Peptides against a protein of PDB entry 5HOI. Designs and how they scored, part 81

Target 1, 351 residues: chain A of PDB entry 5HOI
Amino acid sequence: FRYMPFSPAGTPFGFTDRRYLTMNEVGYVSTVKNSEQYSITVSFFDVGRFREYHFEDLFGYDLCFLNEKGTLFGQSKTGQIQYRPHDSIHSNWTKIIPLQAGERITSVAATPVRVIVGTSLGYFRSFNQFGVPFAVEKTSPIVALTAQNYRVFSVHYSQFHGLSYSLSELGTSSKRYYKRECPLPMSLPNINSDMKKDANLDYYNFNPMGIKSLFFSSYGDPCIFGSDNTLLLLSKWRSPEESKWLPILDSNMEIWKMSGGKETTDIHVWPLALAYDTLNCILVKGKHIWPEFPLPLPSEMEIRMPVFVKSKLLEENKAILNKKNEIGADTEAEEGEEDKEIQIPVSMAAE

## One batch from the design tools (peptide; aimed at target 1 L283 K285 E300)

Design b1_p27_7_s2 (made by RFdiffusion4, then SolubleMPNN; its pose is not in this set)
Fold by OpenDDE base, seed 1:
Structure b1_p27_7_s2 (fold): chain B 351 residues (1-351), chain A 27 residues (1-27)
Amino acid sequence: as target 1 above (351 residues)
Amino acid sequence: SEEEEELERLKRREERRKKLKELVNAK
């Protein structure tokens, strides 16, 4: 296992000179290799609210977090971070995070009021939006961060304990924990089954935890989207004893339903955000599970508990078809079984 | 009205379903 730099919905370079550093509901940040430097572009979905901008990156930023007020960049090896407000009123600032030998920045997050840096040694560093430090805490190794307002959702990894998570609030005077290094019931990528395709190996090397993204919902609930393409939401986190992870969307099941029950191996969901009852996402077509260039328009999927088993739906539809055939329509038999759209009940039909 | 919002929601659902079906069936 290697600690890799993580950014929400970030993509690998693959065989290209370009990738997305991060993307969410606000927009997407791309980087292009140009000899020894990079050109970074910050693009927005709401072109009326924000103007796209670009700059030359001499440091090779491999960490990014985008919010409505600015973009945080980080370099995992050097410890350099840069915050760039989207407005021209506030100045850019740069800071070097002190790293020990072999330590890496593994994730960064930024809100309009906080900047957070997590490291492979479990250093959790908090700053205000101007880069003024609040505290340094030693935790279990941090593999992913997201933040909303004053709240931070952190994912930790231990070789002995696997994945854990914390949910904290960074007040003015102190850090409060709602959850502290609790078990995270997320499936890790299965190297033996899934890595038969070179594209999956490239993604695994980029993101060995398989965390495609993590974010807070519009209601402020921590969400995580793993390699199993299931959206997990942390419910009732304010009540420590009642808190649980809910599998609120099986995106593979939703694609299967929307395809009329066809197995599709070339359609992938790339998560952006959860707004109310809809997952904002990119629908990716191709060999890679991540979006390429140009970025497709965002799509929305309704959140639904994975209550249905594909096999049962297939059996029920076969039984309905067989009953219809027994009742006497001889003529429509010649269209091959593979092309018949499964009648998915309207209540079960994905949006 | 709540009914108009629900009708608009249903239209958006059908458009999303159509777009995904087009994406799945696109060669």
Scores: peptide ipSAE 0.033, ipTM 0.604, DockQ to the pose 0.553
OpenDDE base, seeds 2, 3, 4, 5: peptide ipSAE 0.023, 0.023, 0.008, 0.040; ipTM 0.591, 0.560, 0.401, 0.609; seeds 2, 5 fail the geometry check

Design b1_p27_7_s3 (made by RFdiffusion4, then SolubleMPNN; its pose is not in this set)
Fold by OpenDDE base, seed 4:
Structure b1_p27_7_s3 (fold): chain B 351 residues (1-351), chain A 27 residues (1-27)
Amino acid sequence: as target 1 above (351 residues)
Amino acid sequence: SEAEEERRRLEERRRRRERLKELVNAK
């Protein structure tokens, strides 16, 4: 296992000169390799609210976090971070995070009020939006971060304990934990099953945890989207004993339903954000499970608890088809080859 | 009508938002 730099919904270069450093509901950050430098572009979905901007990156930023006020960049090996406000009224700032030998910045997050840096040694560093430091805390190794306002959702990795998570609030004077290094019930990528496709190996090398993204919902609930393409939402996190991860969307099952029950291997969900009852996502068509260039328009996918087993649905639909054929055997009506779309019972669409 | 379908979609979205709040806040 190697600690890799993580950014929410970041994509690998693959065989290309370009990738997305991060993307969310605000926009997307791309980087293009040039011979000696990178060109970074910060693009927005709401083109009326924000102006796209670009700059030359001499440092090779491999970490990024985008919010409504600015973009945080980081270089995992050198420890350099840069915050760039979208508004020209506020100055850019750069600093170096001190790293020990072999320590890497593994994730960065930024809100309008906080900047967070997490490392492979579990150093959690907090700053204000101007880069003024608040604190340094030692935690378990950090593999992913996201933040909303004053809240931070951190994912930790231990070789012995696997994945854990913390949920904290970064006040002015103190850090409060709502959850501290609790088990994260997310499946890790299965090297043996998933590595049969070269594209999956490339993605695994880029992101060995398989965390496609993590974010806070519009209600301020931690969300994570793993390699199993299931959206997990942390429910009741204010009540530690009642807190649970809800599998609010099986995106593979939803794609299967949308395809009329056909196995589709070329359509992939790439998560951006959860707004109320809809996952904002990119529907990726192609060989790679991640979006390429140009970026497709975002899609909305409605959240649905995976209450039904695909096999039972297939059996029930076969039973319905067989009953229709038994009743239809007495009437010579040439009803044409209507496309065998699996009718999902209306009861399953309404719950 | 298209307006009735839009109203139905808005009401369904409202119900789903309420259910999501219930799922998140259910004791």
Scores: peptide ipSAE 0.028, ipTM 0.366, DockQ to the pose 0.050
OpenDDE base, seeds 1, 2, 3, 5: peptide ipSAE 0.021, 0.021, 0.021, 0.021; ipTM 0.381, 0.566, 0.568, 0.570

Design b1_p27_8 (made by RFdiffusion4)
Pose (drawn by RFdiffusion4):
Order: sequence, then C-alpha cells, then structure tokens
Structure b1_p27_8 (pose): chain A 322 residues (1-190, 198-318, 341-351), chain P 27 residues (1-27)
Amino acid sequence: FRYMPFSPAGTPFGFTDRRYLTMNEVGYVSTVKNSEQYSITVSFFDVGRFREYHFEDLFGYDLCFLNEKGTLFGQSKTGQIQYRPHDSIHSNWTKIIPLQAGERITSVAATPVRVIVGTSLGYFRSFNQFGVPFAVEKTSPIVALTAQNYRVFSVHYSQFHGLSYSLSELGTSSKRYYKRECPLPMSLPNDANLDYYNFNPMGIKSLFFSSYGDPCIFGSDNTLLLLSKWRSPEESKWLPILDSNMEIWKMSGGKETTDIHVWPLALAYDTLNCILVKGKHIWPEFPLPLPSEMEIRMPVFVKSKLLEENKEIQIPVSMAAE
Amino acid sequence: AEKVEKAFAHVPFNEEKFEKFMDYVNS
C-alpha cells in the first residue's frame, strides 16, 4: 500500500496545473505549477484581519496546514518544512525532517504553540512555533494529522487494525494520551472521481477539531463524525451528526442530484462551514466559491416518509421535533 | 442549485439547540 500526502480539504491537480493544498475556516492555500517551480497563494476569508499574499515555491510543497497565526508547509519527499507566520513581526523558519528509505511525510499540522509532522513509518516529530524540537516519538504509520492549541488528533493505518486514531495533548511537561489507537469507524471508499481517490486513498476529505474542541472527521461517505465522550475512554463514541447528502437532497426538493457536493472546512458548534461544489467532480475548483453554512441534523430522516408529507422539502413537525 | 445556495447562505446560532446537542454528546 502506498501512503499519500494528506492535508485537510486538499484537492488534486486533475487535468490542471493548480490545486488546493489545505482549506479550512481561516482561508485557503492554493499552488500553481509554474514551469519548473510552483506559485503558492495564501488567501483568507476574513479579508479585514489578514492580507492575502503569495510566494514562489522552489521545493514543491504538497503538504500544508493553516491556523489563525501562521501557515505550515511541507514536502512529502525531501522532508523540508517551512512555517510562515501571517504577521511580519515573526520570522519564517525552515527545517528538514530526517527521512529513511521510502519514508514519506504524510501529514503536517500546526497550532500557535505546536508544529506536528507525521511520517509513513510512524515518526511523530513535534516542535514549538519557532522550530525547537520537543521529542521524537515512534507510533503506528500516520495518515492524517490535525491539532488545536496543545491537543493532537492523529489518524493511523496498518495492515492489521485498519484505521485507528489517537487523541493526545502536548502539555508543557510531557505528552499524555486521551485515546491511543482506538477504532476509527469511518467509511472507506468502495469512475469520474478516480483522480481524487488516488490523491486521497482513505477518502478523508478533511478532519479537524470542532470550535469547542471535539475531534471530527469527514470521510468519503459525506457524513460528519464527531467523537463524543473522549475524556472517558470507556465511554468514547463516534456520532454521525450530519448526512450532507440528505441535506442537499432535502434542500433540492427531494431531487437526486449528481452535481452538488459538500467540501468540509470546520465545525462551529452546530454549523458546518463548507464549500458547495457544483460540477462533475466532488472537489472545489477555481475560483473558490464563498463558504456556506450547513446546520447539523441527526440522521433520523427517511426519504420515503418525507415524500409522503410533501404530497424545499417540508418536514412533519412530529418528525422534526424528534 | 440556486435554492440550495440560498438555504445555506447563512445559519444563525441558537444557544438552546446547542445545549440540547451538548446534552446528547455528553450522554
């Protein structure tokens, strides 16, 4: 099995010279093939706070993670990473991650206080926001990483357990695990979208902490999974809280559509900030549309019963209240 | 497509619905 470089909400090149590296509620990072180099553009949705800028990529970064304080870049093959703070007060720094034979950097993540690099051999290298290393750890092969403040949500893969996740906190003292390689019941992919599932074999469209600090993941099944009760290991449950396919179906008047797709950015309390993609492909294009907001709904709506009540989709009060 | 974009252009925050959701998450 070949591990692929993962970034939250990343898009493939397809038949173009440009794609999105990473995408969330802060903004979007794109890269354009420029003869022999690349042109990286860092954009923001709150235009008033940060200034959109661009720079020339002489290394071919294919890994990226965006937070409110800076942007982290990474190269899956050479192992070079670069953290570019949004403000000009703080300097950019660059490090090169040691990689063994065939070892690839599979995912990177950054917070205002932590920088995380994961490799295909299971190396967990953590730094502060300035590049000072804390500790090098060996875990299962990492396929996806996201972080918030001091906490890290990591997704692992092997040939035995399949897809597992770890939830840990990088405190000032030492590293503490909340959950260590527990089952991750995300649906795996089972065609016009072939380009995407080669770029992202797991189908993990994005994963992120919620605005209130709960781990979330958005697989190829277009269902938002939220980790409930993660503080008590014996009570941990993955809860499906939004069937985005059902919502597009309800808002489209019950019509099956093959051209409307959801691209996850982040979860804010009960609202999924996303990109509504219109077209044959399931990933967004250029230019990037304005973010949309989709309220989470428990998957308790049946299509057949909704069609009877309408004879936008009207929902019976008795069912809506439930 | 236009109706969907209009429906999802904005969602106001509702504190009571969020508290009910937190009760469910912490159950």

Design b1_p27_8_s1 (made by RFdiffusion4, then SolubleMPNN; from b1_p27_8, 17 letters changed)
Fold by OpenDDE base, seed 2:
Structure b1_p27_8_s1 (fold): chain B 351 residues (1-351), chain A 27 residues (1-27)
Amino acid sequence: as target 1 above (351 residues)
Amino acid sequence: MDKIRAATASVPYDEERVKKLLELLNS
């Protein structure tokens, strides 16, 4: 297993000279290879509130986190981090995170009040927005980070225990845990099914955990979107005994409903954020499961708890079709391979 | 609360736009 740099909704280069370093509800950060350097562009969805800016990257930043106040960049191998405020009032700052031999920065997060760095050896480093260090903690190896205000959602990986998560609050004097290295019930990419598609191999080489994104909801609940395209939300996290992961959206099921029950293999959900009861996402068409250039406009997808399993609906529709064929068996009509359109019940197509 | 609502409200769930996008995606 190789620890790879993770950024929320980051995309691989694939066969191109460009990729998204990160994207969320605020905007998207792209990088383009220019010979020995990179050109980074920070773009925003609210063009009235923010101005797009670009700069030359001589370091090859492979980690990024975007918030409403600035962008944090990181270089996984060198340990360099840079914070760039979106406003010209505050200065950029750069720091070198000390790394051990073979250690990598695996994820970075930034809020208007905190900067967090996680490593492949499980070093959790916290700073203020000016890069003043607060603490260094040793945890299990960190594979992903996100943060909102003072709260941090961290994902950890152990070869023995699989995926775990922590939810913490970074006060001024101390770190409080709401959850500490608890089991994360997210499915890992299945090497046998998911990697057989050549187009997916490049993605899983880039992101071997299959975590497309993680974020806090508008209500401040930790969310994660894995390779199974299911949005998980951590409910009741303030009550340690009552806390549970809820599968609040099966995006493959929702695409299937929206397509009229057609098997659409070429439509993919790319998660950005969760706002109230809607997933903000990019709908991606094509061979790759990630957005290419230019970035499609964001879409919203309503959250619904998976009441129906696609397999059961497919079985029920096959059973209905078989019953129709048993009743119609008297006419010698050539069984052309009619793509048997799975009739979604009218009640589900109207919602 | 209201400012986060304004950033997400920039593209209201236009069911017609999602439908048109899906139609464009199915074309």
Scores: peptide ipSAE 0.013, ipTM 0.430, DockQ to the pose 0.063
OpenDDE base, seeds 1, 3, 4, 5: peptide ipSAE 0.008, 0.000, 0.000, 0.007; ipTM 0.448, 0.351, 0.344, 0.448

Design b1_p27_8_s2 (made by RFdiffusion4, then SolubleMPNN; from b1_p27_8, 17 letters changed)
Fold by OpenDDE base, seed 5:
Structure b1_p27_8_s2 (fold): chain B 351 residues (1-351), chain A 27 residues (1-27)
Amino acid sequence: as target 1 above (351 residues)
Amino acid sequence: MEKIEEKTKSVPYDEERVERLRALLNS
């Protein structure tokens, strides 16, 4: 297994010269390869609040985290990190994270008050927004990070224990754990089923864990979106005994519903953020499961617990169609190839 | 109940969305 650099909703190059380093509800960061150099653009969805900016990247940044105050960049192999405030009042800063032989930065996160760096050896490094270091902690190998304010959600991987997660608060004097290396009940990509489509191979080579994104909800709950296209939310994390992962959206089921019950293989959900009861996402149409260029406009998808079994709905709809055909057999109405939209029961639209 | 000043002002507060999500998470 090789630890790869992870950024929330980052895309591979594939066969192109460009990719998204990261995207979320604030905006999207793109990089274009120009021979030996990279050109980075930081773009925003709220063009009235933020100004797009561009710079030349001589280091080949492969890690990124975007927030409302700035962008954190990292280079996984060299250990270089750069923080760029969006406001020109605050200066950019650069640091080199000391890496051991074979160690990589695997993920970075930034809030208006904290910068976090995680490595393939499980070094957890915290800084303030000016790059002043706090403590260094040794954990299990870190594969993904996100942060909101002082709170950090980290995903860990062990060859022996699989995926785990931590939820911590980075106060001024100490780190508090709400959860510490607890099992993460997320399915890993099934190489044998998913790799039968060549288009997915490039993505899983880029992101072996299949974590499309992780973020905090608008309520400050940890969220993760895996290769199964299910949005998981950590509920009741303040009560250690009551904390549970909730599957709050099956995006494949929602695509199936939106398509009138048609099996679609060319529509994909790319997660950005969870705002209240709505997943902000990019709806991707095409062969690749990730957005290409230009970026489509964000869409909203209402969260719904997957209570319904697709197979039962298909059986019920077939039974309804068969009953309609038995009653309708006396009228010689022309078989127009009316695309038999599976009537999704109105009850499924209301829950 | 300390008003955690969630200064993440980017998403407008929708009370109906808040109630729907709270109902879903408590079910």
Scores: peptide ipSAE 0.006, ipTM 0.338, DockQ to the pose 0.080
OpenDDE base, seeds 1, 2, 3, 4: peptide ipSAE 0.006, 0.006, 0.005, 0.006; ipTM 0.371, 0.371, 0.366, 0.311

Design b1_p27_8_s3 (made by RFdiffusion4, then SolubleMPNN; from b1_p27_8, 15 letters changed)
Fold by OpenDDE base, seed 2:
Structure b1_p27_8_s3 (fold): chain B 351 residues (1-351), chain A 27 residues (1-27)
Amino acid sequence: as target 1 above (351 residues)
Amino acid sequence: MEQIEKATSSVPFDEEKVEELRKLLES
């Protein structure tokens, strides 16, 4: 096994001079190889809110994370990281992460308030948005990171224990764990089936774990999309004993439904984000399972559970709160702990 | 396949909605 640099929804070069370093709901970062240098472009889906920008990369950045405030770049071998705010008001900053012999940066993440660096030796390094360090922690080897606000979802790999995950919150003075190196029930790429297709070999050489992306949902739930094209969502993560991974979308089944029940082997889902009850994704048509150039327009895939139930409950409670504010009655409604077991609609238990 | 040209406006992470939902799901 070789630790490779991971970025959410990043693509390989393949036989081309260009690839996507990362993509999500905000936009996409591309790099074009030009002799000994790279030209990086940061592009956005909301062209009214953001301006596309370009720069020359002399370092060969192979790690990237895009958020609404800036882009984090990293070089896996040298340990160089660069944060570039989208707004010109804030200055770019560069830092070198100290690496041991053979250590690599394997993943980076950035929020408007935190920068996170994970390594092949399991060093977890946290910074603020200005590159001021908070802490260094030793964990199991990190293979993927994502972050939202103060929360970090990390994926770890051990040759003995397989995949694990952590969910943590990075306060100003301390790191809190909601989950710490718990088993991750994600299928690894099957060497015997998935790698027999030459078109997939290039991808699995680029990304041996087959993690296409990981993100937080719009509700702050950790999500991961593996090589099996199943979207997993971590439900009830605040309750340590109740937390479970839910397969909320089989994208192969959705493609099959969309095709009218035909086997379609040339259409692939490339995940971007989960917004409410919709998976934002790129529908890739062709030989490669990843998007090529130009990037197709994003598509939406509707999911029914559990996010739809959360949306409905949120709307119902907003409607109740608005009615209570219109009816100025201080009725202390007794907290009847009705364990409303969310009855899975019988229609979804049979599909 | 109608390309739903819905500009998937990146729904910004709404901390207030997440906190409201948290209270609702912990109740």
Scores: peptide ipSAE 0.000, ipTM 0.300, DockQ to the pose 0.176
OpenDDE base, seeds 1, 3, 4, 5: peptide ipSAE 0.000, 0.000, 0.000, 0.000; ipTM 0.311, 0.295, 0.270, 0.294; seed 1 fails the geometry check

Design b1_p27_8_s4 (made by RFdiffusion4, then SolubleMPNN; from b1_p27_8, 15 letters changed)
Fold by OpenDDE base, seed 1:
Structure b1_p27_8_s4 (fold): chain B 351 residues (1-351), chain A 27 residues (1-27)
Amino acid sequence: as target 1 above (351 residues)
Amino acid sequence: MEQIEKATASVPYNEERVKALLELLNS
């Protein structure tokens, strides 16, 4: 297994000279290869509130986290991190994270008050927004991080135990755990099914965990969006015994409903954020499951509990068709093309 | 695409729906 640098909603280069380092509800960070250098652009969706800016990257930053106050960059191999406030009143700062031989920074996160660095050896490093260190903790290997205010959602990986998660609060004097290395009920990408499409191989080489993004909801609940295109939300995390992951959106099912029950293999959901009851996302059209250039406008997808599985609807529709054919037995069995428009039940269409 | 984009871009914030969802998530 190879630990890869993770950034929320980051995209691979593929066959291009450009990729998104990260994107969320605030904006998107792109990088373009220019021989031995990179040009980074920090763009925003609210162009009235924020000004786009560019800089030359001599280090090849492969980690990024964007928030409303600044952008954190990291280089997974060298351990270099840079924080760039969006406001010119505040100074940029750079730091080198000490790495052991073969250690990688796997993820970084930044809030207006905290900077977090996670590594492939499970070093969890916390800083204030000015790069002053608070603590170093040893955990299971970190594969993804996100943060909101003082709260951190971390995803861990063990070869023996698979995926786990932690939810912690980084106070001024101490770290509090709400959850500590609890099992994460997310499926890993299936090498045999998901990687058979050449277009997906590049993505899973870039992101072997298949975590498209992780974020906190507008209500401060941890959310994660995996390779199965299901949005998971951690409910009741304040009550350790009652805490559960809720599948609050099957985006494949929603695309299928919105298509009128047609099989669509060329439309993909790329998650940005969860605001109230809507998933802010990019709808991607094409062979690649990730957005290319130019970035499409964000869309809002309403969250819904996936009460019905597509397979069950297919079985019910086949059973209805078979009953109709038993009543109409005198008409020749036209070889019904499997591509018949599946009638979405009125109850699922009116939701 | 355009129909999906129009359907998704036009969902207004509904406070009652958000409240009901929060009640469901906390039940």
Scores: peptide ipSAE 0.000, ipTM 0.316, DockQ to the pose 0.644
OpenDDE base, seeds 2, 3, 4, 5: peptide ipSAE 0.000, 0.000, 0.000, 0.000; ipTM 0.315, 0.313, 0.318, 0.298; seed 4 fails the geometry check

## One batch from the design tools (peptide; aimed at target 1 M301)

Design b1_p28_1 (made by RFdiffusion4)
Pose (drawn by RFdiffusion4):
Structure b1_p28_1 (pose): chain A 322 residues (1-190, 198-318, 341-351), chain P 28 residues (1-28)
Amino acid sequence: FRYMPFSPAGTPFGFTDRRYLTMNEVGYVSTVKNSEQYSITVSFFDVGRFREYHFEDLFGYDLCFLNEKGTLFGQSKTGQIQYRPHDSIHSNWTKIIPLQAGERITSVAATPVRVIVGTSLGYFRSFNQFGVPFAVEKTSPIVALTAQNYRVFSVHYSQFHGLSYSLSELGTSSKRYYKRECPLPMSLPNDANLDYYNFNPMGIKSLFFSSYGDPCIFGSDNTLLLLSKWRSPEESKWLPILDSNMEIWKMSGGKETTDIHVWPLALAYDTLNCILVKGKHIWPEFPLPLPSEMEIRMPVFVKSKLLEENKEIQIPVSMAAE
Amino acid sequence: DSLLEEILEENAKRLAEKAQKDLEERLE
């Protein structure tokens, strides 16, 4: 099996010279093939706070993670990473991650206080926001990483367990695991979207902590999974809290559509900030549309029963209250 | 998770109120 470079909400090149590296509630990072180099553009949705800028990529970064304080870039092959703070007060720093034979960097993540690099051999290298290393750890092969403040949500893969996840906190003292390689019941992919599933074999469209600090993941099944009761290991449950396919179906008047798709950015309490993509492909294009907001709904709505009540989709009060 | 239960309950209440209002507007 070949591990692929993962970034939250990343898009493939397809038949174009540009794609999105990473995408969330802060903004979007795109890269354009420029003859022999690349042109990386860092954009923001709150235009008032941060200024959109661009720079020339002489290395071919294919890994990226964006937070409110800076942008982290990474190269899956050479192992070079660069952290560019949004403000000009703080300097950019660059490090090169040691990679063994065939070892690839599969995912990177950054917070205002931590930088995380994961490799295909299971190396977990952590730094502060300035590049000072804390510890090098060996874990299962990592396929996806996201972090918030001091906490890290990592998704692992092997030939035995399949997909597993670890939830840990990088405290000032030492590293503490909340959950260590527990089952991750995310639906795996089972065509026009072939380009995407080669770029992202797991179908993990994005994963992120919620605005209130709960781990979330958005697989190819277009269902938002939220980790509940992660503080008590014996009570941990993955809860499906939004069937985005059902919502588009309800808002489209019960009509099956093959051109409307959801691209996850982040979860804010009960609202999924996303990009509504119109077209044959399931990933967003250029220019990037304005973010949309999709309220979470428990998957308790049956299409057949909703069609009877309407004879937008009207929902029976008795069912809506439930 | 108590916070998640509260969020889900508030969502259900707001959806029920919206559905009742729309039904009244449809029947007008």

Design b1_p28_1_s1 (made by RFdiffusion4, then SolubleMPNN; from b1_p28_1, 16 letters changed)
Fold by OpenDDE base, seed 2:
Structure b1_p28_1_s1 (fold): chain B 351 residues (1-351), chain A 28 residues (1-28)
Amino acid sequence: as target 1 above (351 residues)
Amino acid sequence: DERLEKLLKERRERLAKEAEEKRKEREE
């Protein structure tokens, strides 16, 4: 097992000279290889509020987090971090995070008030927005981070216990836990079933946890989107005993509905954010499960708990078709059966 | 395939219009 640098909705280079370091509801950060250097571009969806900017990266930043006030960059091996405000009022700052031999920065997060650095040895480092350090905490190995305001959602990995999560608040005086290293009910990528396609192996080597993104909803609930393409939301996290993960969207099921019940293997959901009752996402068409260049326009997908199982709907529709054929529609229609559009119930198609 | 491409196109065109309308409402 190898700890890899994680950024929310980051993409691999693949066979190209370019990738997305991160993307969310604010915008997208791209990096392009230029010989021995990298050119980084910070782009925004709200072009009226923000201006796109670029700079030369001599360090090879492989970690990124974008928010409404600035961009945090990190280099997983050297421990260098840089914060770049979007406005010209605040100055950029750079720091070196001390790393032990073999330690890597695995994830970074930034809010308008906090900067967080997580490592492969489980060092949780916090700073204010000006890079002033707070207390360092030792946790289980950190594999992913996101943050909103003062709240941090962290994902941890243990070779013995698998995936766990923490939800904490970074006040001025102390860290408060709402959840501390609780089991995360997310499946890891299955190498044997999914790796039949070389493109899936390339993505697994980039992101072995299969966490495509994690974010806070507009209501401040932790969300995670795994390799199974299910959006999980942590409900009732303020009540530790009542807290539960809700599968609020099966994106494979939604793509199947949108296709008219056809199996589509070339359309993929790439998560950006959850705003109210809609997943902001990129609909990716092609061989790769991640967006390429240029970035497609964002799409909205309504959240829905998976009440219907695809297999059961397929069986019910086959049973309805078989009953119609028994009732005496003429014999000539048998050879064309494989391509018949599965009638999705009007209640599921109009939603 | 063509139906899904059409739905994806129509959805992108709708979202682009809504984003442009929200931009105009902020400039007024």
Scores: peptide ipSAE 0.015, ipTM 0.419, DockQ to the pose 0.027
OpenDDE base, seeds 1, 3, 4, 5: peptide ipSAE 0.012, 0.012, 0.000, 0.016; ipTM 0.425, 0.408, 0.287, 0.421; seed 5 fails the geometry check

